# Peptides against a protein of PDB entry 8PQO: the designs that were tried, part 147

Target 1, 252 residues: chain A of PDB entry 8PQO
Amino acid sequence: VLLKEYRVILPVSVDEYQVGQLYSVAEASKNETGGGEGVEVLVNEPYEKDGEKGQYTHKIYHLQSKVPTFVRMLAPEGALNIHEKAWNAYPYCRTVITNEYMKEDFLIKIETWHKPDLGTQENVHKLEPEAWKHVEAVYIDIADRSQVLSKDYKAEEDPAKFKSIKTGRGPLGPNWKQELVNQKDCPYMCAYKLVTVKFKWWGLQNKVENFIHKQERRLFTNFHRQLFCWLDKWVDLTMDDIRRMEEETKRQ

## One batch from the design tools (peptide; made by RFdiffusion4, then SolubleMPNN)

Design b1_p22_1_s4 (from b1_p22_1, 11 letters changed)
Fold by OpenDDE base, seed 1:
Structure b1_p22_1_s4 (fold): chain B 252 residues (1-252), chain A 22 residues (1-22)
Amino acid sequence: as target 1 above (252 residues)
Amino acid sequence: DKDFLIELLLNSYFAVRLEILR
């Protein structure tokens, strides 16, 4: 098992982020059926459990078309399906990723708290001390180009170049986080993303767990760079606007 | 080969997620 807590600091408020997150996901999948090619939304409903209220989603990633034919023919039943179950009770979210074939031998869990701070809280997910001491804290700086793969880089999604017309935020210079502390007019937040990766196949555990963390970090980095650079597109939207966009996406 | 299957599965999975988020 490999635990890392990714801390993503953004010059937006917790309330703004909710709109931006939903917009960015909806916009990216706007021209895709069911949330993307090979992605099926099995369940999308409100839930209430243990005092937590939110939206529950169950998505299935059907990867049969993404692998060679000979692999598809030889793969065990369910091996090419990835299940994503998410409980979104913003500002808290939990996602559990599993595979039908690997069962208990494969788990990705992503638990996120969105807090109005600069990533200074320790153990925000309230782990036991023995568990917390094994968690590596990883800071993602959306303005740091060195954290972005060259193949992922887009100038229009570079926070170091972007200037928001509507809010005046950006561009984010090398010391933007330190400067943000003194800018009382600019809201800020941190997404604390605790990622638990478990892979139990002997000889592959460390390799697979590290690979998954590397890919998750890549996803988080790219997504939040995009979210910030799209600020002028979503900052004036309401939750009702977002709901309309989601309904329009479902109709496609 | 379990190693090969896992590699293809994970690469495909993350490729799809990257496509959805961008």
Scores: peptide ipSAE 0.620, ipTM 0.938, DockQ to the pose 0.356
Fold by OpenDDE base, seed 4:
Structure b1_p22_1_s4 (fold): chain B 252 residues (1-252), chain A 22 residues (1-22)
Amino acid sequence: as target 1 above (252 residues)
Amino acid sequence: DKDFLIELLLNSYFAVRLEILR
């Protein structure tokens, strides 16, 4: 098991982020022909559990078309399906990723708290002390180009170049976080993303767990860079606007 | 053999997620 808490600081408020997050996901889905090839939404409904109220989603990633034919033919049943179950009770979200074939030998859990701070809270997910000792805190700086793979880099999604016309935020220089503290009128937040990765196949645990973390970090980095650089697109939108956008996307 | 399968699976999975998020 490998635990890391990714802390993503953004010059947006917790409330703004909710809009931006949903917008960014919805916009990306539009660009990818209605949510991406091979992704099936089985469930998307409100839930109430243990006093928590939110939206529950169950998605299946059908990866058969993404692998060579011979692999598809030889792969065990269910091996090429990834299940993603998400409980979104913003500002808290939990995602559990599983695979039918690997069963308990494979788990990715992503738990996110969105807090109006600069990533200074310790153990925001309230883990047991012993468990918390094993968590590596990883800060993602969306302005740091060195954290972005060259193949992922887009100039239009570079926070170090972007200037929000509507808000005046950006570009984010090397010391943007420090400068943010001095700008009392600029909101900020941190997404605390606790990622638990478990892979129990002997000889592959560390390799796979580290690989998954690298990919998750990559995803988080790219997503939040995009989210910020799209600030002017979503900052004036309401949740109702987002809902309409999502509905339109579903129809495509 | 299993290593190869897992690698392909995970690569494919994250590729799809990247497409969805970008």
Scores: peptide ipSAE 0.609, ipTM 0.935, DockQ to the pose 0.379
Fold by OpenDDE base, seed 2:
Structure b1_p22_1_s4 (fold): chain B 252 residues (1-252), chain A 22 residues (1-22)
Amino acid sequence: as target 1 above (252 residues)
Amino acid sequence: DKDFLIELLLNSYFAVRLEILR
């Protein structure tokens, strides 16, 4: 088991982030006809559990078309399907990723708290002390180009170059976090993303767990760079606007 | 064989997720 807590600081409010997150996900999905090749949404419904109210989603990633034909033919049933179950009760979110073939030998869990701070809270997910000792805290700086792979870099999604016309936020320089504290009118938040990766196959545990964390970090970095650089596109939208966009995307 | 399958599976999975974000 490998646990890391990724802390992503953004110059937006917790309330703004909710809109931006949903917009960015929706916009990214529009570029892929049919919700993404091989992605099936089984369930998308409200839920209430233990006082938590939110939206539950169950997606299946069908990866048969993404692997060679001989692999598809020889793969056990369910081996090429990834299940993603998500409970979105903003500002809290939980995602559980599983595979039918690997069963309990494979688990990715992503738990996120969105807080109006600069990533200074310790153990926001309230783990037992013994478990918390094994968690590595990793800060993601969306303005740091060195954290972005060259193949992922886009100038239009560079927070160090972007300036919001609507809010005046940006560009984010090397010391933007320190400068943010002195700007009373600029909101800020941190997304605390606790990622738990379990892979129990002997000899491959460390390799696979580290690989998954590397990819998740890459995803988080790219997503939040986009979210910030798209600020002018979503900052004036309401939750009702987002809901309409989601409905329109489903009809296409 | 299992190593190869896992590598292909995970690479494909994250490729899809990255494409969705792009």
Scores: peptide ipSAE 0.616, ipTM 0.937, DockQ to the pose 0.357
Fold by OpenDDE base, seed 3:
Structure b1_p22_1_s4 (fold): chain B 252 residues (1-252), chain A 22 residues (1-22)
Amino acid sequence: as target 1 above (252 residues)
Amino acid sequence: DKDFLIELLLNSYFAVRLEILR
């Protein structure tokens, strides 16, 4: 088992982030040719559990078309399906990723708290002390180009170049986080993303667990760079606007 | 066999997620 807590600091409020997150997901899906290919939404409904109220989603990633035909023909039943179950009770979210074939030998869990701070809270997910001492805290700096793979880099999604016309935020220089403390009129938040990865196949545990963390970090970095650089597109939208956009995206 | 399968599966999975989010 490998645990890391990724802390993503953004110059937006917790309330703004909710809009931006949903917009960014919907916009990306809409603009991508073949976007969502192989992704099936089985369940999308409100839930209430242990005093927590939110939206529950169950998605299946059907990866049959993404692998060679001989692999598809020989793969065990369910092996090429990834299940993603998510409980979104913003500002808290939990996602559990599983595979039918690997069963208990494979787990990715992503638990996120969105807090109006600069990533200074310790153990925000309230783990037991013995578990918490094994968690590596990883700060993601959306302005740091060195954290972005060259193949993922887009100039139009570079926070170090972007200037928001509507809010005046950006560009984010090398010391933007320190400067943010002195800017009383600029809101900020941190997404605390605790990622738990478990892979139990002998000889592959460390390799696979580290690979998954590397990919999750890549996803978080790219997504939040895009989210910030699209600030002017979503900052004035309401949640009702977002819901309409989501419905339109589903129809495509 | 299992090594190849898991590698291909995870690569495909994250490729799809990256495509959706970017």
Scores: peptide ipSAE 0.621, ipTM 0.938, DockQ to the pose 0.380

Design b1_p22_2_s1 (from b1_p22_2, 10 letters changed)
Fold by OpenDDE base, seed 1:
Structure b1_p22_2_s1 (fold): chain B 252 residues (1-252), chain A 22 residues (1-22)
Amino acid sequence: as target 1 above (252 residues)
Amino acid sequence: MSIYTTQDYLNLGLLIVDLLLS
């Protein structure tokens, strides 16, 4: 088991981020080939548990049609079915990713708190002290180009070049986080993303767990760079606007 | 909604299959 807490600081408010996240997810989905093909929604319902209220979703990603024939033929039953269980109680979110074939031998859990701070809170997810001491805190700087793979880099998604016309935010210089503290009119938040990766196959545990964390870090970095650089597209949208967009997307 | 796309899960699925075939 390998735990890391990724802290993503953004020059947006917690309330703004809720809209921006949903918009950015929808936009990323539109850019995918085949749209929602292969995605089965098993459950989409409100939940209430231990004072936490939100929306619960269970989706299955059937990947058989998206891989080459030889891969499909060699893959054991269930290996290309990924289950995503999500508890969305913003500003808290939890996602659990499993695979039908691997069963209990494979787990990715992502627990996220969105807080109006600069990533300075310790143990936001309230782990036991013994567990918390094994968690590495990893700061993601969306303005740091060195954290972005060359193949992922796009100039239009570079926070160091982007300036929001609607809000005046950006571009983000090397010391943008320090300067943000002195800018009373600019909101800020941190997404605290505790990622738990479990891969129980002996001899491959550390290698696979570290690899998955590298992929998670890459995803978080690219996603939040996009979210910020798309600020002018979503900052004036309401949650009702987002709901309408989601309904329209479901019809396509 | 999770930030993961079908492409993200496709990459994960291919990783799993690769591990199983190794």
Scores: peptide ipSAE 0.538, ipTM 0.932, DockQ to the pose 0.802
Fold by OpenDDE base, seed 5:
Formats: C-alpha cells, structure tokens, sequence
Structure b1_p22_2_s1 (fold): chain B 252 residues (1-252), chain A 22 residues (1-22)
C-alpha cells in the first residue's frame, strides 16, 4: 500500500472551485473519443452518512470497445471492467476505483478535502498517527512547467501565460503562491487529495503502486491547469448553470 | 462528478491487462 497526499493550490475560492471542477470535467469529457460509450451507471442517489451528505454514484467503465481487438481477445474476463464508486459531498469527495478481475488485490482510493488555505494543514483526512507517518505530501504547482510532460503541454493551458480577463488573476509567476498572501482580493484554496493505492501482487507491488501514483499526479496536474486556464469560461456560471449543462449533455 | 475520464480508466485498464499478460 502506498499513500500520498497531493496538495493542489489554486488561486480560486472553495466555492468557485465547485463550479470550475464541474465545468472542467464536462469540458474535458467533450474532448474524449467515443463519448460515454461503455459507461454504465449502476447507482446515482443521494446519501447521508455520519453527517456527510452528498451524491453517491457507482459506475462501471466497460473498456472492451475502447481497446484493440487483440487486447480484448487476450484480456481475462473482468479485466477491462473498472468500477468507480464516488461520494460527492463537496467540499469533501471520495472516489474508490476497483477492477472486477483483480478484486481485492487492486484498489485506488482518492479522498479530497477542499480547504481555503495554502496547503499548510497536516493530516486533514484525520489518519491515525502511525498511518500519517507513512504519507508523503506532494505539492503540485500548476504554474511549474517542469511538472508537465511535454506531450501534455499546451500553451493555452499554461497558467504561467494565462491572464483571466474577468478576474484579473494570472499569469502565475514562479512565486505566485507566496504573492497570494499579499493579494487580499485574490481567493485561494488547496485541494488535499489523499491517494491510496493498493496492488497485492508480490514483486510488483511497489512498481505498480508508484506507477499509478505517477499517473494520478499527472492527472491532477493537467486537470487543475485546465481548470485555472478556463477560469473565464466558468467563473460567471452558477451551479444552476452547471446543472443545465449536465442535463443538456445527457440528452445528446 | 469524478474528475476521471474514460481515457483515464482506459489507461488503467490497459495497465492491468499488460500486467496480466506479462
């Protein structure tokens, strides 16, 4: 088991982020080939547990149609079925990713707290002290180009170049996080993403777990770079606007 | 809504299959 807490600092408020996240997810999905084909929604319902209220979703991603024929033919049954269970209780979110074939031998859990700080809180997920000792804190700097793979880099999604017309935020220079403290009118937040990766195959555990974390970091980095650079597209949207957009997307 | 896309899970699926077939 390998745990890392990714801390993504953004020059947006927690409330703004809720809209921006939903918009960015929707926008990113438009760029996907094949749309929602292969996605089965098993459950989509409100939940309440221990004071946590939100929306619970259980989706199965059937990937058979997304892979080459030879892969599909060789893949064991269930290997291309990924289950996503998500508890969305913003500002808290939890996602659990499993695979039908791997069963208990594979788990990715992402627990996220969105806080109005600069990523300075320790153990926001309230792990036991012994468990917390083994968590690596990883700061993601959305303005740091060196954290972005060349193949992922887009100039229009570079926070170091982007200037928000509507808010005046950006571009983010090398010391933007430090400068935020002095900018009283600029909100900021941190997404604390505790990622637990479990891969129970002896000899491959560390390699696979580290690899998955690398992919998670890549995802978080790219997503939040987009979120910030799309600020002018979503900052004036309301949650009702987002809901309408989601409904319209479902009808297509 | 999860920030994970079908492409993200496709990459994960391919990783799993690669591990199983190796």
Amino acid sequence: as target 1 above (252 residues)
Amino acid sequence: MSIYTTQDYLNLGLLIVDLLLS
Scores: peptide ipSAE 0.550, ipTM 0.934, DockQ to the pose 0.780
Fold by OpenDDE base, seed 3:
Structure b1_p22_2_s1 (fold): chain B 252 residues (1-252), chain A 22 residues (1-22)
Amino acid sequence: as target 1 above (252 residues)
Amino acid sequence: MSIYTTQDYLNLGLLIVDLLLS
């Protein structure tokens, strides 16, 4: 088991982020080949538990049609079926990712708190002390180009180059986080993303768990760079606007 | 909605298959 807490600081408010996140997800979905083909929604319902109130979704990603024929033929039953269970109770979110073939031997859990701070809270997910001492805190700097793979880099998604016309935010220089503290007119937040990775195959546990964490970090970095650089596209949108956009995306 | 795309899960699926076949 390998736990890391990724802290993503953004020059947006918690309320703004809710819109921006949904917009960015919808936009990313539009760019996918084949749309929602292969995605089965088993459950999509409201839930209320332990003070959490939100939407619960259970999706299965059937990847058989997305891989070459030889991969499909060689893959064991269930290996290309990934389950995503998500509890969306913004500003809290939880996602659990499992695989039918791996069963209990594979788990990715992402628990996120969105807080109006600069990533200074310790143990925001309220882990037991024994568990918390094993969690590495990792700060993601969306303006740091060195954290972005060359194949992922796009100039139009570079926070160090982007200037928001609508808000005046950006570009984000090397010391943007420190300068942000002195900017009264610029809101800020931190997404605290606790990622738990379990891969229970002896000899491969550490390798696979570390690899998955690298992939998660890559995803978080790219996603939030996009979110910020798309600020002018979503900052004036309402939640109703987002809902309409999601419906339009679903029809594609 | 989750921030994960089908492509993200495809990458994960291919990783799993690669591990199983190795």
Scores: peptide ipSAE 0.550, ipTM 0.934, DockQ to the pose 0.772
Fold by OpenDDE base, seed 4:
Structure b1_p22_2_s1 (fold): chain B 252 residues (1-252), chain A 22 residues (1-22)
Amino acid sequence: as target 1 above (252 residues)
Amino acid sequence: MSIYTTQDYLNLGLLIVDLLLS
């Protein structure tokens, strides 16, 4: 088991982020070939548990049509089915990713708190002290180009180049976080993403767990760079606007 | 909502299959 807490600081408010996240997810989905093909929604319902209220979703990503034929032919049954269970109780979110074939031998859990701070809170997910001492805190700087793979880099998604016309935010220079504290009119937040990776195959555990964390970090970095650089597209939208957009998309 | 896309899960699926076939 390998745990890391990724802390993503953004020059947006917690309330703004909710809109921006939903917009960016929708936009990223639109940019994918095939869109929602192969995605089965098993459950989409409100939930209430232990004082947490939100929306629960269970989706299956059927990947058979998205892999080469030889992979599909060789893959065991269930190996290309990824289950995503998500509890969305913003500003808290939890996602659990599993695979039908791997069963209990594979798990990715992402627990996120969105807080109006600069990533300074320790153990925001309230782990036991013994567990928390084994968690590596990883800061993601969306303005740091060195954290972005060359193949992922796009100039239009570079926070160090982007200037928001609507808000005046950006570009984010090397010291943008330090400068942010002196800008009373600019909101900020941190997404605390505790990622738990479990891969229970002897001899491969550490390798695979580290690899998955590398992919998670890559995902978080790219996603939040996009989210910020798309600020002018979503900052004036309301949650009702987003809901309407989602409903219109479902009707297509 | 989850920030993961089909491509993200495809990458995970391919990783799993690769491990199974190795």
Scores: peptide ipSAE 0.551, ipTM 0.935, DockQ to the pose 0.793

Design b1_p22_2_s2 (from b1_p22_2, 9 letters changed)
Fold by OpenDDE base, seed 4:
Order: C-alpha cells, then sequence, then structure tokens
Structure b1_p22_2_s2 (fold): chain B 252 residues (1-252), chain A 22 residues (1-22)
C-alpha cells in the first residue's frame, strides 16, 4: 500500500471550485478519446451516513474497447471492468476504484478535502498517527511547467501565461502563492487529495503502486491547470447551470 | 453511454482510467 497526499493550491474559492471542477471534468472528458463509451451507471442517489450528506454514485467502466484485441482476448473475466464508487459531500469527496477480477488485491482510493487555506493543514483526513507518518505530502504547483510532461503541455492551459479577463487572476508567476497572501481580493484554496493505492500482486506491488501514483499526479496536475485556465468559462456559472448543461448533453 | 451523467463527479473516474491506460 502506498499513500500520498497531493496538495493542490488554487487561486479560487472553495465555492468557486465546486463549479469549476464539474465544468472541467465535463470538458476534459469530452477531450478524451472514446468519450464516455463503456461507462455504465449503476447507482446515482443521495446518501446520508454519520452526518455526511451527499451524492453517491456507482459506475462501471468497461475497458474492452479501450485495450488492444490481444489483451481483451487474454484478459480474465472481469479484469477489464473497473468499478468506481464515489461519495460527493462537497467540500469532502471520496472515490474508490476497484476491479472485478483482482477484488481485494486492487484499490485506488481518493479522498479529498477542499479547504480555504494554502495547504498548511497536517493530517486533514485524520489518519491514525502510525498511518499518517507514512504519507508523503506532495505539493502540486500549477504554475510550475517543470511538473508537466512535454506531451501534456499546452500553452492555452499554462497558468503562467493565462490571464483571467473576468476575475483579473493570473498569470501565475514563480512566487504566485506568496504574493497571493497579500492580495485581499483573490480567494485561494487547497485540495487535499489523499490517494491510497493498493496492488497486492507479489513482485509487482511497488512498481504498479508507484506507477498509479505517477499517473494520478499527472492527472491532478493537468486537470487543475485546465481548471484555472478555463476560469473565464465557468466562473459565472451556477450549479444549476452545470446541471442544465449535463441534462442537455444527455439528451443529445 | 453519454459521458455526461447526473453524478457530481461526472466522469472523473474515466479520466483516471484513461490515464492509467495511456
Amino acid sequence: as target 1 above (252 residues)
Amino acid sequence: MSIYTTSDYLNLGLLIVNLLLS
């Protein structure tokens, strides 16, 4: 098991982020090859547990069309079905990803707290001390181009180049986080994303767990760069606007 | 199936899955 807490600081408010995240997920998904093909929604319902209230979803991602034919033909039954269970009680979110074939031997868990701070809270997810001492804190700087793979880099998604017309935020210079503290009119937040990766196959555990973390970091980096650079597209939207957009797209 | 579901996370999992397969 490998745990890392990714801390993503953004020059947006927690309330703004709720809209921006939904918009950006939708937009990013449209840009992905294959779109939503192979996605099955099993459950989508409100939940209440231990004072936590939110929306619960259970999805299956059928990967048969996403892998080469020879992989599909050789893959055991269920190996190409990924289950995602998600609890959205914003500003707290939890996502659990499992695989039908690997069962208990595979887990990706992403627990996120969105806080109106600069990533200064320790153990925001309230892990036991013994567990917390093994968590690596990883700061993602959306303005740092060196954290972006060359193949992922797009100038239009570079926070160091972007200037929001609607908010005046950006571009984000090398010291943007330090400067942000002195900008009374600019909100900020941190997404504390505790990622737990478990891959219990002997000989492959560390390799796969590290690989998954590498991909998660890549995803979080690119996604939040996009989220910020798309600020002018979503900052004036409401949650109702987002829901309307979703419904309109579903009907097409 | 449409990529736009009525879930709050939309297709975050799809992004993760696609990236893992990339």
Scores: peptide ipSAE 0.165, ipTM 0.770, DockQ to the pose 0.101; fails the geometry check
Fold by OpenDDE base, seed 2:
Structure b1_p22_2_s2 (fold): chain B 252 residues (1-252), chain A 22 residues (1-22)
Amino acid sequence: as target 1 above (252 residues)
Amino acid sequence: MSIYTTSDYLNLGLLIVNLLLS
């Protein structure tokens, strides 16, 4: 098991981020191949548990069409079915990814708190002290080009070059986070993403767990760079606007 | 069925899956 807490600081409010995240996820998903093919939504309903109130979703990703034919033919039953259970009680979110074949031997869990701070809180997910000692804190700086793979880099998605016309935010210089403290009219937040990865196969555990974390970090970095650079596209949208857009997309 | 649902992280899952397969 490998745990890391990714802290992503953004020059947006927690409330703004809720809209921006939904918009950016939708936009980013449009750019992915295959669209919604192979996605089965089993559950999509409101939930309330232990004071946590939000939306619960259970999806299955059927990867048969996403892998080469020879992989599909060799894959054991259930190996190409990925289950995603998500609890969205924004500003708290939890996603659990499992596989039918691997069962308890595979887990990706992403727990996120969105806080109006600069990533200074320790153990925001309230882990036991012994467990917290094993968590690596990883800061993602969306303005730092060195954290972006060359193949992922796009100038139009570079926070160090982007300036929001609607909000005046950006470009983000090398010391942008420190400068935020002096910009009283600019909101900021941190997404604390605790990522738990378990891949219990002898000889492959460390390799796969580290690989998954590497991909998660890559995803979080690119996604939040996009989210910021798309600020003018979503900052004036309401949650109702987003919900309407989602419904319109479902009808296509 | 469309991946675009009311859950904020639902589509993120697809991004994760695609990234893992890349």
Scores: peptide ipSAE 0.185, ipTM 0.776, DockQ to the pose 0.107
Fold by OpenDDE base, seed 3:
Structure b1_p22_2_s2 (fold): chain B 252 residues (1-252), chain A 22 residues (1-22)
Amino acid sequence: as target 1 above (252 residues)
Amino acid sequence: MSIYTTSDYLNLGLLIVNLLLS
């Protein structure tokens, strides 16, 4: 098991981020092939647990039609069925990813707190001390181009080049986080993303767990660069606007 | 295959599984 807490600081408010995140997912999905094919929604209902209120979803991703024929033919039964359980109680979110074939031997859990701070809280997810001491805190700087793979880099998604017309935010220089505290009119937040990865196969555990974390970090970096650079597209949208966009995206 | 899914949450579940299986 490998745990890391990714802290993504953004020059947006917690309330703005709720809109921006959903918009960015929907927008990015428009350019993807396949749409919702192979996605089965088992559950989509409100939940309440220990004062946490939100929306619970259980989806199955059937990958049979999305993998090469030889993969489909060789894959064990259940290996191409991925379960995603998600609890959306923004500003708290939790996603659990499992696989029918791997059972208890595979887990990806992503728990996120969105806080109006600069990533200074320790153990925001309230882990036991024994567990917390094994968590690496990883700060993601969306303005740092060195954290972006060349193949992922797009100039139009570079926070160091982007200037928001609607808000005046950006571009983000090398010391943008330090300068942010002196900008009274610029909100800020941190997404504390605790990522738990378990891949319990002898000889492959460390390699796969580290690989998954590397990919998650890559995703978080690229996504939040997009989110910020798309600020002018979503900052004036309502949640109802976002939900309409999501429905339109699902039809593709 | 997409990094972004219809999920409200940001994760690489679909992509990661594809990468592991392919």
Scores: peptide ipSAE 0.145, ipTM 0.757, DockQ to the pose 0.197
Fold by OpenDDE base, seed 1:
Structure b1_p22_2_s2 (fold): chain B 252 residues (1-252), chain A 22 residues (1-22)
Amino acid sequence: as target 1 above (252 residues)
Amino acid sequence: MSIYTTSDYLNLGLLIVNLLLS
C-alpha cells in the first residue's frame, strides 16, 4: 500500500471550484477516447452516513472496447470491469476504484478535502499518527512547467501564460502563491487529495503502485491547469446552470 | 458521448482509467 497526499493550490474559491470541477471534468472527458462509452451507472442517490450527507454513485467502466483484441481475449472474467464508488459531500469527496477480478488485491482510493487555505494543514484527513507518518505530501504547482510532460503541454492550458478576462486572475508567475497571500481580492483554495493505492501481486506491488501514483499526479496536474485556464468559461456559471447543462446532455 | 449523459456528479474514473491505459 502506498499513500500520498497531493496538495493542489488554486487561485479560486472553494465555491467556485465546485462549478469549475464539474465543468472541467465534462470538457476533459470529451477529449478522451470513447467518452462515456462503456460506462454503466448502477446507483445515483443521496446518502447520509455518520453525519456526512451527499450524493452516492456506483459506476462500472466496461473496458472491453478500450483494450486491444488480444488483451480482451486473454483477460480473465471481470478483469476489464472497473467499479467506481463515489461519495460527493462537497467540500469532501471520496472515490473508491476496484476491479471485479482482483477483488481485495486492488484498490485506488481518492479522498479530497477542499479548504480555503494554501495547503498548510497537516493530516486534514485525520489519519492515525502511525499511518500519517508514512504519507508523502506532494505539492502540485500548476504554474510550474517542469511538472508537465512535453507531450501533455499546451500553450492554451499554461497558467503562466493565461490571463482571465472575467476575473483578472493570471498569469501565474514563479512566485504566484506567495504573492497571492498579499492579494486580498483573489480567492484561493487547496485540494488535499489523499490517494491510497493497493496492488497486491507478488513482485509487482511497488512497481504498479508507484506507476498509478505517477499517473494520478500527471492527471491532477493537467486537469487543474485546464480548470484554471478555462476559468472564463465556467466562472459565471452556477450549480443550477451545470445541472441544466447536464440534463440537456442527457436528452441528446 | 459525454459521461454526463448518465451521471451528473463526480466522474474522475474515466479520466483515471484512460490515463492508466495510455
Scores: peptide ipSAE 0.194, ipTM 0.773, DockQ to the pose 0.102; fails the geometry check

